# Ledger of designs, part 37: peptides against a protein of PDB entry 3NZW

Target 1, 212 residues: chain A of PDB entry 3NZW
Amino acid sequence: TTTLAFRFQGGIIVAVDSRATAGNWVASQTVKKVIEINPFLLGTMAGGAADCQFWETWLGSQCRLHELREKERISVAAASKILSNLVYQYKGAGLSMGTMICGYTRKEGPTIYYVDSDGTRLKGDIFCVGSGQTFAYGVLDSNYKWDLSVEDALYLGKRSILAAAHRDAYSGGSVNLYHVTEDGWIYHGNHDVGELFWKVKEEEGSFNNVIG
Target 2, 222 residues: chain B of PDB entry 3NZW
Amino acid sequence: QFNPYGDNGGTILGIAGEDFAVLAGDTRNITDYSINSRYEPKVFDCGDNIVMSANGFAADGDALVKRFKNSVKWYHFDHNDKKLSINSAARNIQHLLYGKRFFPYYVHTIIAGLDEDGKGAVYSFDPVGSYEREQCRAGGAAASLIMPFLDNQVNFKNQYEPGTNGKVKKPLKYLSVEEVIKLVRDSFTSATERHIQVGDGLEILIVTKDGVRKEFYELKRD

## One batch from the design tools (peptide; aimed at target 1 G47 G48, target 2 P104 Y106)

Design b2_p18_1_s1 (made by RFdiffusion4, then SolubleMPNN; from b2_p18_1, 12 letters changed)
Fold by OpenDDE base, seed 5:
Structure b2_p18_1_s1 (fold): chain B 212 residues (1-212), chain C 222 residues (1-222), chain A 18 residues (1-18)
Amino acid sequence: as target 1 above (212 residues)
Amino acid sequence: as target 2 above (222 residues)
Amino acid sequence: SYVFDSEYLKKLLERFAK
């Protein structure tokens, strides 16, 4: 798995691969590793698929309950804290989760929290999470600027996942791409890694280790 | 070292069509190299036009299916006999599986039915409740042999339009029920030839708007 | 069937098979 999220002048970019594996077996190439909690809040999934799906779905329910009770959307800080508190209760039980809670509220603006099953909760501007995270960081860190255009930021997110898919055997399939703004998240499509690879190679003159 | 799990072998296969879905399984039940039964059905009609199979350790599979059937009954009781949707069924099964997250059911679960738009639907689950809606899925002993075949024949992987020099993929299209049944039969016939835990009989449940139909075919009894 | 990490499910199941 490779997931990433970063803040920039235009909001938040979220990009994830879609491969699931069981050992050396590719179980699926089409897994959805982003949960759409509400129109303004996303969760990413890395680690155990069931742990992430179950608890992030549960988180969605908690967020909805908050909205019903408080008549206000839950903050990204509060949502991430709910999840963090939950996984902390299961510390040592064997949960495997690496998640990013990404969203926008009027109070917070665009916000990213990293939450994992070890009990870590971090607010930050840039996170890559999963077995391919180091490959994604290599591209993302080298090209990241706060002042990126929306177009460039979307491309950078997509390109970083592509790099990870190329080098990490446990990442691949496709890139699912999101842009989060004050108006909510926008889905920017599913991009097949195979097609994307050749396109990028041709346009950039990159991936010269592969002869086309 | 005590192992609480057995492995009863077998293979299951689900394929979604446009307005139908199929879930198939062989009828062989085996422990190690000993055939326990040549006819032990593992695909079940659970009501509300939902068919289910949980392949792996048969005791766990039976328990899970029974629990789901009970869940269907409770749903009817709580919701004035409302039909349980396939997506809601999938969520329910996730909860059943994840409820035993720290002592999992040793099974690969597949359900098939129609979605709310009347389109064929197949959902597959890992032992702890992760699930995905897919066009096709094989589970069990011969899954590794069958899935590549399904990728090619259902999802048209690695197929290209003639004359395009490999640049244009074969477009996705739905298969007819006859085509799907043929694929299922071919898959299990092939699997039986290469895997000792697959054979004896093939039971196919076909879900349409008119209900569930069952078909049975003989497999090799070697 | 749905594991984002290669050895997670295997390890999980092995813990209970022991």
Scores: peptide ipSAE 0.069, ipTM 0.833, DockQ to the pose 0.261
OpenDDE base, seeds 1, 2, 3, 4: peptide ipSAE 0.058, 0.034, 0.050, 0.030; ipTM 0.821, 0.842, 0.817, 0.812; seeds 2, 4 fail the geometry check

Design b2_p18_1_s2 (made by RFdiffusion4, then SolubleMPNN; from b2_p18_1, 10 letters changed)
Fold by OpenDDE base, seed 2:
Structure b2_p18_1_s2 (fold): chain B 212 residues (1-212), chain C 222 residues (1-222), chain A 18 residues (1-18)
Amino acid sequence: as target 1 above (212 residues)
Amino acid sequence: as target 2 above (222 residues)
Amino acid sequence: SYVFDSPYLKKLLESFKA
């Protein structure tokens, strides 16, 4: 798995691969590793698929309950704290989760929290999470600027996942790409890694380790 | 070391068509190298045009299917006989599976039916309740043999238009019921030849707007 | 008794990693 999220002048980019594995077996190439919690809040999935899918869906329900009770959208801080508190209750039980809670509220602006099954909760501007994270960081950190255009930021997110998919055997399938703004998240499509690889190779003259 | 799980072998396969879905399973039940039964159905009509199979440890599979059937009954009771949608069924099954997260059902679960638009739907589950809607899925002992075949024949993976030098992929299209049944039969026939835990019989449940029909085919009994 | 220490359960839980 490779997931990433980063803040920039235009909001948040979220990009994830879509491969699921069971050991050496590719279980799926089409897994949705972004959970759309609400129109302004995304969760990302790394680690145990069921753990992430179950608890982030549960988180969605908690967020909706908050909205109904408080008549306002839950903050990204509060949403991530709910999840963090939950996984902390299961500490030592063997949950496997590496998640990012990404969203926008008027109070917080664009916000990213990393939450893992160890109970770690971190606010930050850039996170890559999963087995391919180091490969994604290699591209992302090298090209990241706060002042990226939306187009360049989207490309950078996509390109970073592609780099990870190329080097990490546990990452691949496709890139799902999101842009989170004040108006909510926008889905920017599913990009098949195979097609994307050849396109990027041709356009950039990159990936020269692959001949033809 | 105590192993609470058995492995009863077998294989299951789901394929979604345009306006139908198919869920198939062999009827062999095995423990180690001993055939317990040559006819133990593992694909079930659960009502509301939903078919289900939970393949792996049969005791867990049966328990899960029973619980789901009960959930369907309760759903009708609570919601004035409202039909359970396939997506709601998938969520319910997730809760059943994840409710045993720390002592999982040792099964690969597949359900098939029609979505709310009348389109074929197949959902697959891991043992702890992660699920995905897919066009096709193989599960069980011979899944590793069948799934690549389905990738090629249902999803047209690695197929290109002739004369394009591999530049143009074969376009995706839905398969007919007859084509799907043929693929299922070919898959299980091939799996039976290469895997000892697959054989004896093939039961295919076909879900359409008109309901669930069953087909049975003999497989090799070696 | 937490069946979690079963190598089989661990293997099962490791079976689907995304």
Scores: peptide ipSAE 0.047, ipTM 0.821, DockQ to the pose 0.087; fails the geometry check
OpenDDE base, seeds 1, 3, 4, 5: peptide ipSAE 0.027, 0.028, 0.031, 0.040; ipTM 0.807, 0.816, 0.818, 0.807; seeds 1, 3, 4, 5 fail the geometry check

Design b2_p18_1_s3 (made by RFdiffusion4, then SolubleMPNN; from b2_p18_1, 11 letters changed)
Fold by OpenDDE base, seed 4:
Structure b2_p18_1_s3 (fold): chain B 212 residues (1-212), chain C 222 residues (1-222), chain A 18 residues (1-18)
Amino acid sequence: as target 1 above (212 residues)
Amino acid sequence: as target 2 above (222 residues)
Amino acid sequence: SYTFDSKELEELLKRFAE
């Protein structure tokens, strides 16, 4: 898995691959590793598929309950704290989760929290999470600027996942791309890694380690 | 070391069509190298136009299916006999599986039916309840043999339009019921030839707007 | 069990073997 999220002048970019594995077996190339909690809040999934799907869906329910009770959207901080508190209760039980809670509220603005099954909760501007994270960081860190245009930021997110998919055997399938703004998240499509690879190679002259 | 799990072999296969879905399974039940039964159905009509199979350790599979059937009954009771949708069924099954997260059901679960728009739907689950809606999925002993074939024949992976030098992919197209049944039969026939845990009989449950239809075919009895 | 990261699966399996 490779997931990433970063803040920039235009909001938040979220990009994830879509491969699931069982050992050396590719179980799926089309897994959705982003949960749409509400129109303004996203969760990313890395680690155990069931753990992430189950508890992030549960989180969605908790966020909805909050909205119903408080008559306002839950903050990104509060949503991430709910998840963090939950996984902390299971510390040592064997949950495997690496998640980013990304969203926008009027109070917080664009916000990213990293939450994992070890009980870590971090607020930050840039995170790559998963087995391919180092490959994604290699591209992302080299090209990241706060002042990126939305177009360039989207491309950078997509390109970083592509780099990880190329080098990490546990990442691949496609890139799901999101842009989070004050008006909510916008889905920017599913990009097949195979097609994207050849396109990028041709346009950039990159990936010269591959002949053809 | 004590192993609480058995492996009863077998293979299951789900394929979603445009306005139908198919869930198929062989009828062989095996332990190690001994055939326990040549006719042990593992694909079930659970009501509300939902068919289900949980392949792996048969005891766990049976338990899970029974729990789901009970869940359907309770759903009707609580919701004035409202039909359970396939997506809600998938969520329910996730909860059943994840409820045993630390002592999982040793099964690969597939359900098939129609979504709320009347389109064919197949959902597959891992032992602890991760799930995905897919056009096709093979599970069980011969899944590794069948799934690549399905990728090619259902999803047209690595198929290209003639004359395009591999630059244009073959467009996705729904298969007919007849085509799907043929594909299922061919898949199981091939699997039976190469895997000892697959054989004897093939049951195919076809879900349409008119209900569930069952077909049976003989497989090799080796 | 499916994983989004295969290394995580290995760790999970090790815990069950223990």
Scores: peptide ipSAE 0.136, ipTM 0.827, DockQ to the pose 0.224
OpenDDE base, seeds 1, 2, 3, 5: peptide ipSAE 0.099, 0.097, 0.129, 0.043; ipTM 0.818, 0.829, 0.829, 0.820; seeds 1, 2, 3 fail the geometry check

Design b2_p18_1_s4 (made by RFdiffusion4, then SolubleMPNN; from b2_p18_1, 10 letters changed)
Fold by OpenDDE base, seed 1:
Structure b2_p18_1_s4 (fold): chain B 212 residues (1-212), chain C 222 residues (1-222), chain A 18 residues (1-18)
Amino acid sequence: as target 1 above (212 residues)
Amino acid sequence: as target 2 above (222 residues)
Amino acid sequence: SYVFDSPYLKKLLESFAK
């Protein structure tokens, strides 16, 4: 798995691969590793598929309850804290989760929290999470600027996942891409890694280690 | 060390068509190298045009299917006989599976039916309840043999249009019921030849807007 | 099986095969 999220002048970019594995077996190439909690809040999934899918869906329900009770959208801080508290209760039980909670509220602005099953909860501007995270960081850190255009930021997110998919055997399939703004998240499509690779190679002259 | 789980082998396969879905399974039940039964159906009509199979440890599979069937009944009771949608069924099954997260059902679960738009739908589950809607899925003993075949024949992976020098992929298209049935039969026939835990019989449940139809074919009995 | 690379889930699944 490779997931990433970063803040920039235009909001948040979220990009994830879609490969699921069971050991050496590729279980799926089309897994959705982003949960749409609400129109303004996303959760990413790394680690155990069931753990992430189940509890982030549960988180969605908790966020909705908050909205109903408080007549206001839940903050990213509060949403991430709910999840963090939950996984902490299961500490040592064997949950495997590496998640990012990404969203926008008027109070917080664009916000990213990292939450994992070890009880870590971190606020930050840039996170890559998963077995391919180091490969994604390599590309992302090298090209990241706060002042990126939306187009460039989207491409950077996509390109970073592609790099990870190329080097990490546990990452691949496709890139699912999101842009989070004040008006909510926007889905920017599913990009097949195979097709994307050749396109990027041709356009950038990159991946010269592969002879096409 | 006591192992509470058995492995009864077998293989299941789901394929979604445009306006239908198919869920198939062999009827062999085996423990180690001993055939327990040559006809033990593992694909079930659960009502509301939903078919289900949970392949792996048969005791767990049967228990899970039974619980789901009961869930369907309760759903009808609570919602004035409203039909359970396939997506809601998937969520329900997730809860059943994840409810035993720390002592899981040792099964690979597949359900098939029609979505709310009348399109074929197949959902697959891991033992602890992660699920995905897919066009096709093989599960069980011969899944590793069949799934690549399905990738090629259903999703047209690694197929290219002639004369394009491999640059243009074969376009995706839905298969007919007849084509799917043939594909299923070929898959299981091939699997039976190469895997000892697959054989004896093939039961195919076909879900359409008109209901569930069952077909049976004999497989190799060696 | 929909498993993201999780050593815990792998361990869990392996425990079933034994």
Scores: peptide ipSAE 0.048, ipTM 0.819, DockQ to the pose 0.267
OpenDDE base, seeds 2, 3, 4, 5: peptide ipSAE 0.045, 0.050, 0.056, 0.039; ipTM 0.833, 0.828, 0.832, 0.820; seeds 3, 4 fail the geometry check

Design b2_p18_2 (made by RFdiffusion4)
Pose (drawn by RFdiffusion4):
Structure b2_p18_2 (pose): chain A 212 residues (1-212), chain B 222 residues (1-222), chain P 18 residues (1-18)
Amino acid sequence: as target 1 above (212 residues)
Amino acid sequence: as target 2 above (222 residues)
Amino acid sequence: STTEFMERLEEMIKGEDF
């Protein structure tokens, strides 16, 4: 698994791979590691497939309950805390999740929270989570500027997940892109590494190792 | 010490067609190197046009299928006999499985039917509720032998248009019920050849808008 | 090869190390 989310001039970019594993066995290449909590809230998934899916779906129900009760969209900070506090209650029980809660609210602007099953909760501009996180950091950190165009930022996030899907035996499948503005999240497609790799290699001239 | 889990072998397979779906499983049940039964059904019609199989530790698989069938019964009781759609059944199974997160049903579960548009649907589950909708899925002992074959023959993976210099991928034309039954039977004869826990018989459940039909085929008994 | 399936179930329950 490789997931990343970063803030920049144009909002937030979220990118994830779609591989699921059972050890060295590729369980699936077509899993959805991003959950659309609501029109302005996204959650990313890494770790235990069932723990992430179950608790992030549950988080969506909790956020919806807040809107009905307070007649107002839940903040990114509060939404990430609900998950952070829930996971903390289970500390020591073996839950396994590296998560990112990304969204936008007039009150907070573009906002990213890293939340994991250790109970750690961190607000930040850039996060890469999962077995392939360091591979994504390598490409993302060396090309990141606050002033990236929406187009360039979307590409960097896509390219970073691609770098991780190439080097990490436990990451791959396809790349799912998202862009977050004050009007909510915009889905930017599912890019199969099976074609995305060769296309990026030719157009970019990178991945110069692998023989084509 | 006491081990609450055992391994009863068996292999299951699910393929979704445009307007049908199939869930197949061998009828052999095993413990270690012995055969408990050469015919012990492992794929079930749970009503509302849903078939399911929970493969792995059979006691857990039976308890789960029994609990789900009772769930469909109560769904009717509590919701004015409304039909439980396959997507709804999948989310329900997720909660049943995750409900034992700290003492799991040791099973790999697959269900099949039609979605609300009448299209074929297959869902597969992790032991603790992780699930995804798919075109096909192999589960159980021979899953590692069969799933690669299905990626090739069902979803045409790694296959290209001849003479296109590997540029044009083989189109994703869709399989008929006849072509699917062939892939299923071939899959199980192959699995019976290479895996010692697969054999004796093959039972397929076909699901269409008209309901659930069953077909049975012998397999090598060795 | 007989225990591979049960090992896969165990790995699924453990999840991926992130």

Design b2_p18_2_s1 (made by RFdiffusion4, then SolubleMPNN; from b2_p18_2, 9 letters changed)
Fold by OpenDDE base, seed 2:
Structure b2_p18_2_s1 (fold): chain B 212 residues (1-212), chain C 222 residues (1-222), chain A 18 residues (1-18)
Amino acid sequence: as target 1 above (212 residues)
Amino acid sequence: as target 2 above (222 residues)
Amino acid sequence: SLNEFRDQLEALIKGEKY
């Protein structure tokens, strides 16, 4: 798995691959590793698919309950804390989760929290999570600027996942791309790695380690 | 060392069509190298036009299916006989599976039916309840033999239009029920030839708007 | 111990997706 999220002047970019594995077996190439909690809040999945899918869906329910009770959307901080508290209760039980909670509230603005099954909760501007995270960081860190245009930021997110898909055997399938703004998240499509690779190679003149 | 799980072998396969879905499974039940039964159905009509199979450890599979059937029953009681949708069924099954997260059902679960728009739907689950809607899925002993075949023949992976030098992919299209049945039969006959835990019989449940029908085919009995 | 048992079970289960 490779997931990433980063803040920039235009909001948040979230990009993830779609490969799931069971050992050396490619279980799926089409897994949705972004859970749309609400129109303003996303969760990403790395680690155990069931753990992430189950608890982030549960988180969605908790967020909805908050909205109903408090008559306002839950903050990204609070949402991530709910998840963090939950996984902490299961500490030592064997949950495997590396998640990012990404969203927008008027109070916080665009916000990213990293939450993992060890109980770590981190607020930050840039996170790559998964077995391919180092590959993604290589591209992302090299090209990241706060002042990126939306177009460039989207491309950078997509390109970083592509790099990870290329080098990490456990990442691949497609890139699912999101842009989170004040108006909520916008889905920017599913990009098959096979097609994307050749397109990027041609346009950039990159990936020269691969001959035709 | 104590092992609470068994492995009863077998293979299951689901394929969604445009307005139908199929879920198929062999009828062989084994333990180690011994055939326990040559006809032990593992694909079930659970009502509300939902078919289900949980393949792996049969005791766990049976338990899961029974629990789901019971869930369907209670759903009707609690919601004035409302039909359980396939997506809701999938969520329910996730909870059943994840409820045993720390002592999982040792099964690969597939359900098939029609979505609320009348389109064929197949959902697959890992042992602890992650699930995904897919066009096709193989599970069980011979899944590794069948799934690549389905990638090629259902989703047309690695197929290109002739004369395009690999530049134009074969377009995706829905398969007819006849085509799907053929693929299922070919999958299981091939799997039977190469895997000792697959064989004896093939039962196919076909879900349409008119209900569930069953087809049975003999497989190699060696 | 329960933890040992859990670890043993986890080692036996191969079908989980990651």
Scores: peptide ipSAE 0.368, ipTM 0.833, DockQ to the pose 0.095
OpenDDE base, seeds 1, 3, 4, 5: peptide ipSAE 0.354, 0.360, 0.359, 0.359; ipTM 0.817, 0.830, 0.827, 0.823

Design b2_p18_2_s2 (made by RFdiffusion4, then SolubleMPNN; from b2_p18_2, 7 letters changed)
Fold by OpenDDE base, seed 2:
Structure b2_p18_2_s2 (fold): chain B 212 residues (1-212), chain C 222 residues (1-222), chain A 18 residues (1-18)
Amino acid sequence: as target 1 above (212 residues)
Amino acid sequence: as target 2 above (222 residues)
Amino acid sequence: SLKEFSERLEALIKGEKY
């Protein structure tokens, strides 16, 4: 898995691959590793698919309950804290989760929290999570600027996942791309790695380790 | 010492069509190298036009299916006989599976039916309840033999239009029920040839708007 | 046996998606 999220002047970019594995077996190439919690809040999945899918869906329910009770959307901080508290209760039980909670509230603006099954909760501007995270960081860190245009930021997110898909055997399938703004998240499509790779290679003149 | 898990072998396969879905499974039940039964169905009509199979450890599979059937029953009681949708069924099954997260059902689960738009739907589950909707899925002993075949023949992976130098992919299209049945039969006959835990019989449940139809085919019995 | 149980547990874990 490779997931990433970063803040920039235009909001948040979230990009993830779609490969699931069971050992050396490619279980799926089409996994949705972004959970759309509400129109303003996303969760990403790395680690155990069931753990992430189950608890982030549960988180969605908790967020909805908050909205009903408090008559306002839950903050990204609070949403991530709920998840963090939950996984902490299961500490030592064997949950495997590396998640990012990304969203927008009027109070916080665009916000990213990293939450993992070790109980770590971190707020930050840039996170790459998964077995391919170092590959993604290699591209992302090299090209990241706060002042990126939305177009450039979207491309950078997509390109970083592509790099990870290329080098990490456990990442691949497609890139799912999101842009989070004050108006909510916008889905920017599913980009098959097989097609995207050749397109990027041709347009950039990159990936020269591959002849054809 | 107590060992809570067994492996009863077998293979299951689901394929969604445009307005139908199929879920198929062999009828062989084994333990180690011994055939327990040559006809032990593992694909079930659960009502509300939902078919289900949980392949792996048969005791766990049966338990899961029974629990789901019971869930369907209670759903009707609680919601004035409302039909359980396939997506809701999938969510329910996730909870059944994940409820045993720390002592999982040792099964690969597939359900098939029609979505609320009348389109064929197949959902697959890992042992602890992760799930996704897919066009096709193989599970069980011979899944590794069948799934690549389905990638090629259902999703047309690695197929290109002739004369395009690999530049134009074969377009995706839905398969007819006859085509799907053929693929299922070819999958299981091939799997039977190469895997000792697959064979004896093939039962296919076909879900359409008109209900569930069953077909049975003999497989090799060696 | 414990060994058999461990092997089956490993197999189960391998069946989980990541």
Scores: peptide ipSAE 0.373, ipTM 0.828, DockQ to the pose 0.173
OpenDDE base, seeds 1, 3, 4, 5: peptide ipSAE 0.366, 0.363, 0.373, 0.323; ipTM 0.808, 0.822, 0.818, 0.815

Design b2_p18_2_s3 (made by RFdiffusion4, then SolubleMPNN; from b2_p18_2, 8 letters changed)
Fold by OpenDDE base, seed 2:
Structure b2_p18_2_s3 (fold): chain B 212 residues (1-212), chain C 222 residues (1-222), chain A 18 residues (1-18)
Amino acid sequence: as target 1 above (212 residues)
Amino acid sequence: as target 2 above (222 residues)
Amino acid sequence: MLNEFTERLEALIKGEKY
């Protein structure tokens, strides 16, 4: 798995691959590793697919309950804390989760929290999570600027996942791309890695380690 | 030395069509190298036009299916006989599976039916309840033999239009029920040839708007 | 017995989707 999220002047970019594996077996190439919690809040999934899918869906329910009770959207901080508290209760039980909670509230603005099954909860501007995270960081860190245009930021997110898909055997399938703004998240499509690779290679003149 | 899990072998396969879905399974039940039964159905009509199979450890599979059937029953009681949608069924099954997260059902679960738009739907689950809607899925002993075939023949992976030098992918299209049945039969006959835990019989449940029908085909009994 | 059980369970979990 490779997931990433980063803040920039235009909001948040979230990009994830779609490969699921069971050992050496490619279980799926089409997994949705972004959970759309609400129109303003996303969760990403790395680690155990069931753990992430179950608890992030549960988180969605908790967030909805908050909205009903408090008559306002839950903060990204609070949403991530709910998840963090939950996984902490299961500490040592064997949950495997590396998740990012990404969203927008008027109070917080665009916000990213990293939450993992060890109980770690971190607020930050840039996170790559998964077995391919180092590959993604290599591209993302080298090209990241706060002042990126939305177009460039989207491309950078997509390109970083592509790099990870290229080098990490456990990442691949497609890139699912999101842009989070003050108006909520916008889905920017599913990009098949096979097609994307050749397109990027041609346009950039990159990936020259691959002849054809 | 106690192992709470067994492995009863077998293979299951789901394929979604445009306005139908198919869930198929062999009828062989084994333990180790011994055939327990040559006809032990593992694909079930659960009502509300939902078919289900949980393949792996049969005791767990049966338990899961029974629980789901019971869930369907109670859904009707609680919601004035409302039809359970396939997506809701999938969510329910996730909860059943994840409820045993720390002592999982040792099964690969597939359900098939029609979505609320009348389109074929197949959902697959890992042992602890991760689920995904897909056009096709193989599960069980011979899944590794069948799934690549389905990738090629259902989703047309690695197929290109002739004369395009690999530049134009074969377009996706829905398969007819006859084509799907043919693929299912070919899948299981091939799997039976190469896997000892697959064989004896093939039962196919076909879900349409008109309900669930069953087809049965003999497989090798060796 | 407990150790073996946990080992089997861990093996099962490791075979799950990630």
Scores: peptide ipSAE 0.351, ipTM 0.820, DockQ to the pose 0.120
OpenDDE base, seeds 1, 3, 4, 5: peptide ipSAE 0.347, 0.349, 0.341, 0.263; ipTM 0.805, 0.818, 0.814, 0.806; seeds 3, 4 fail the geometry check

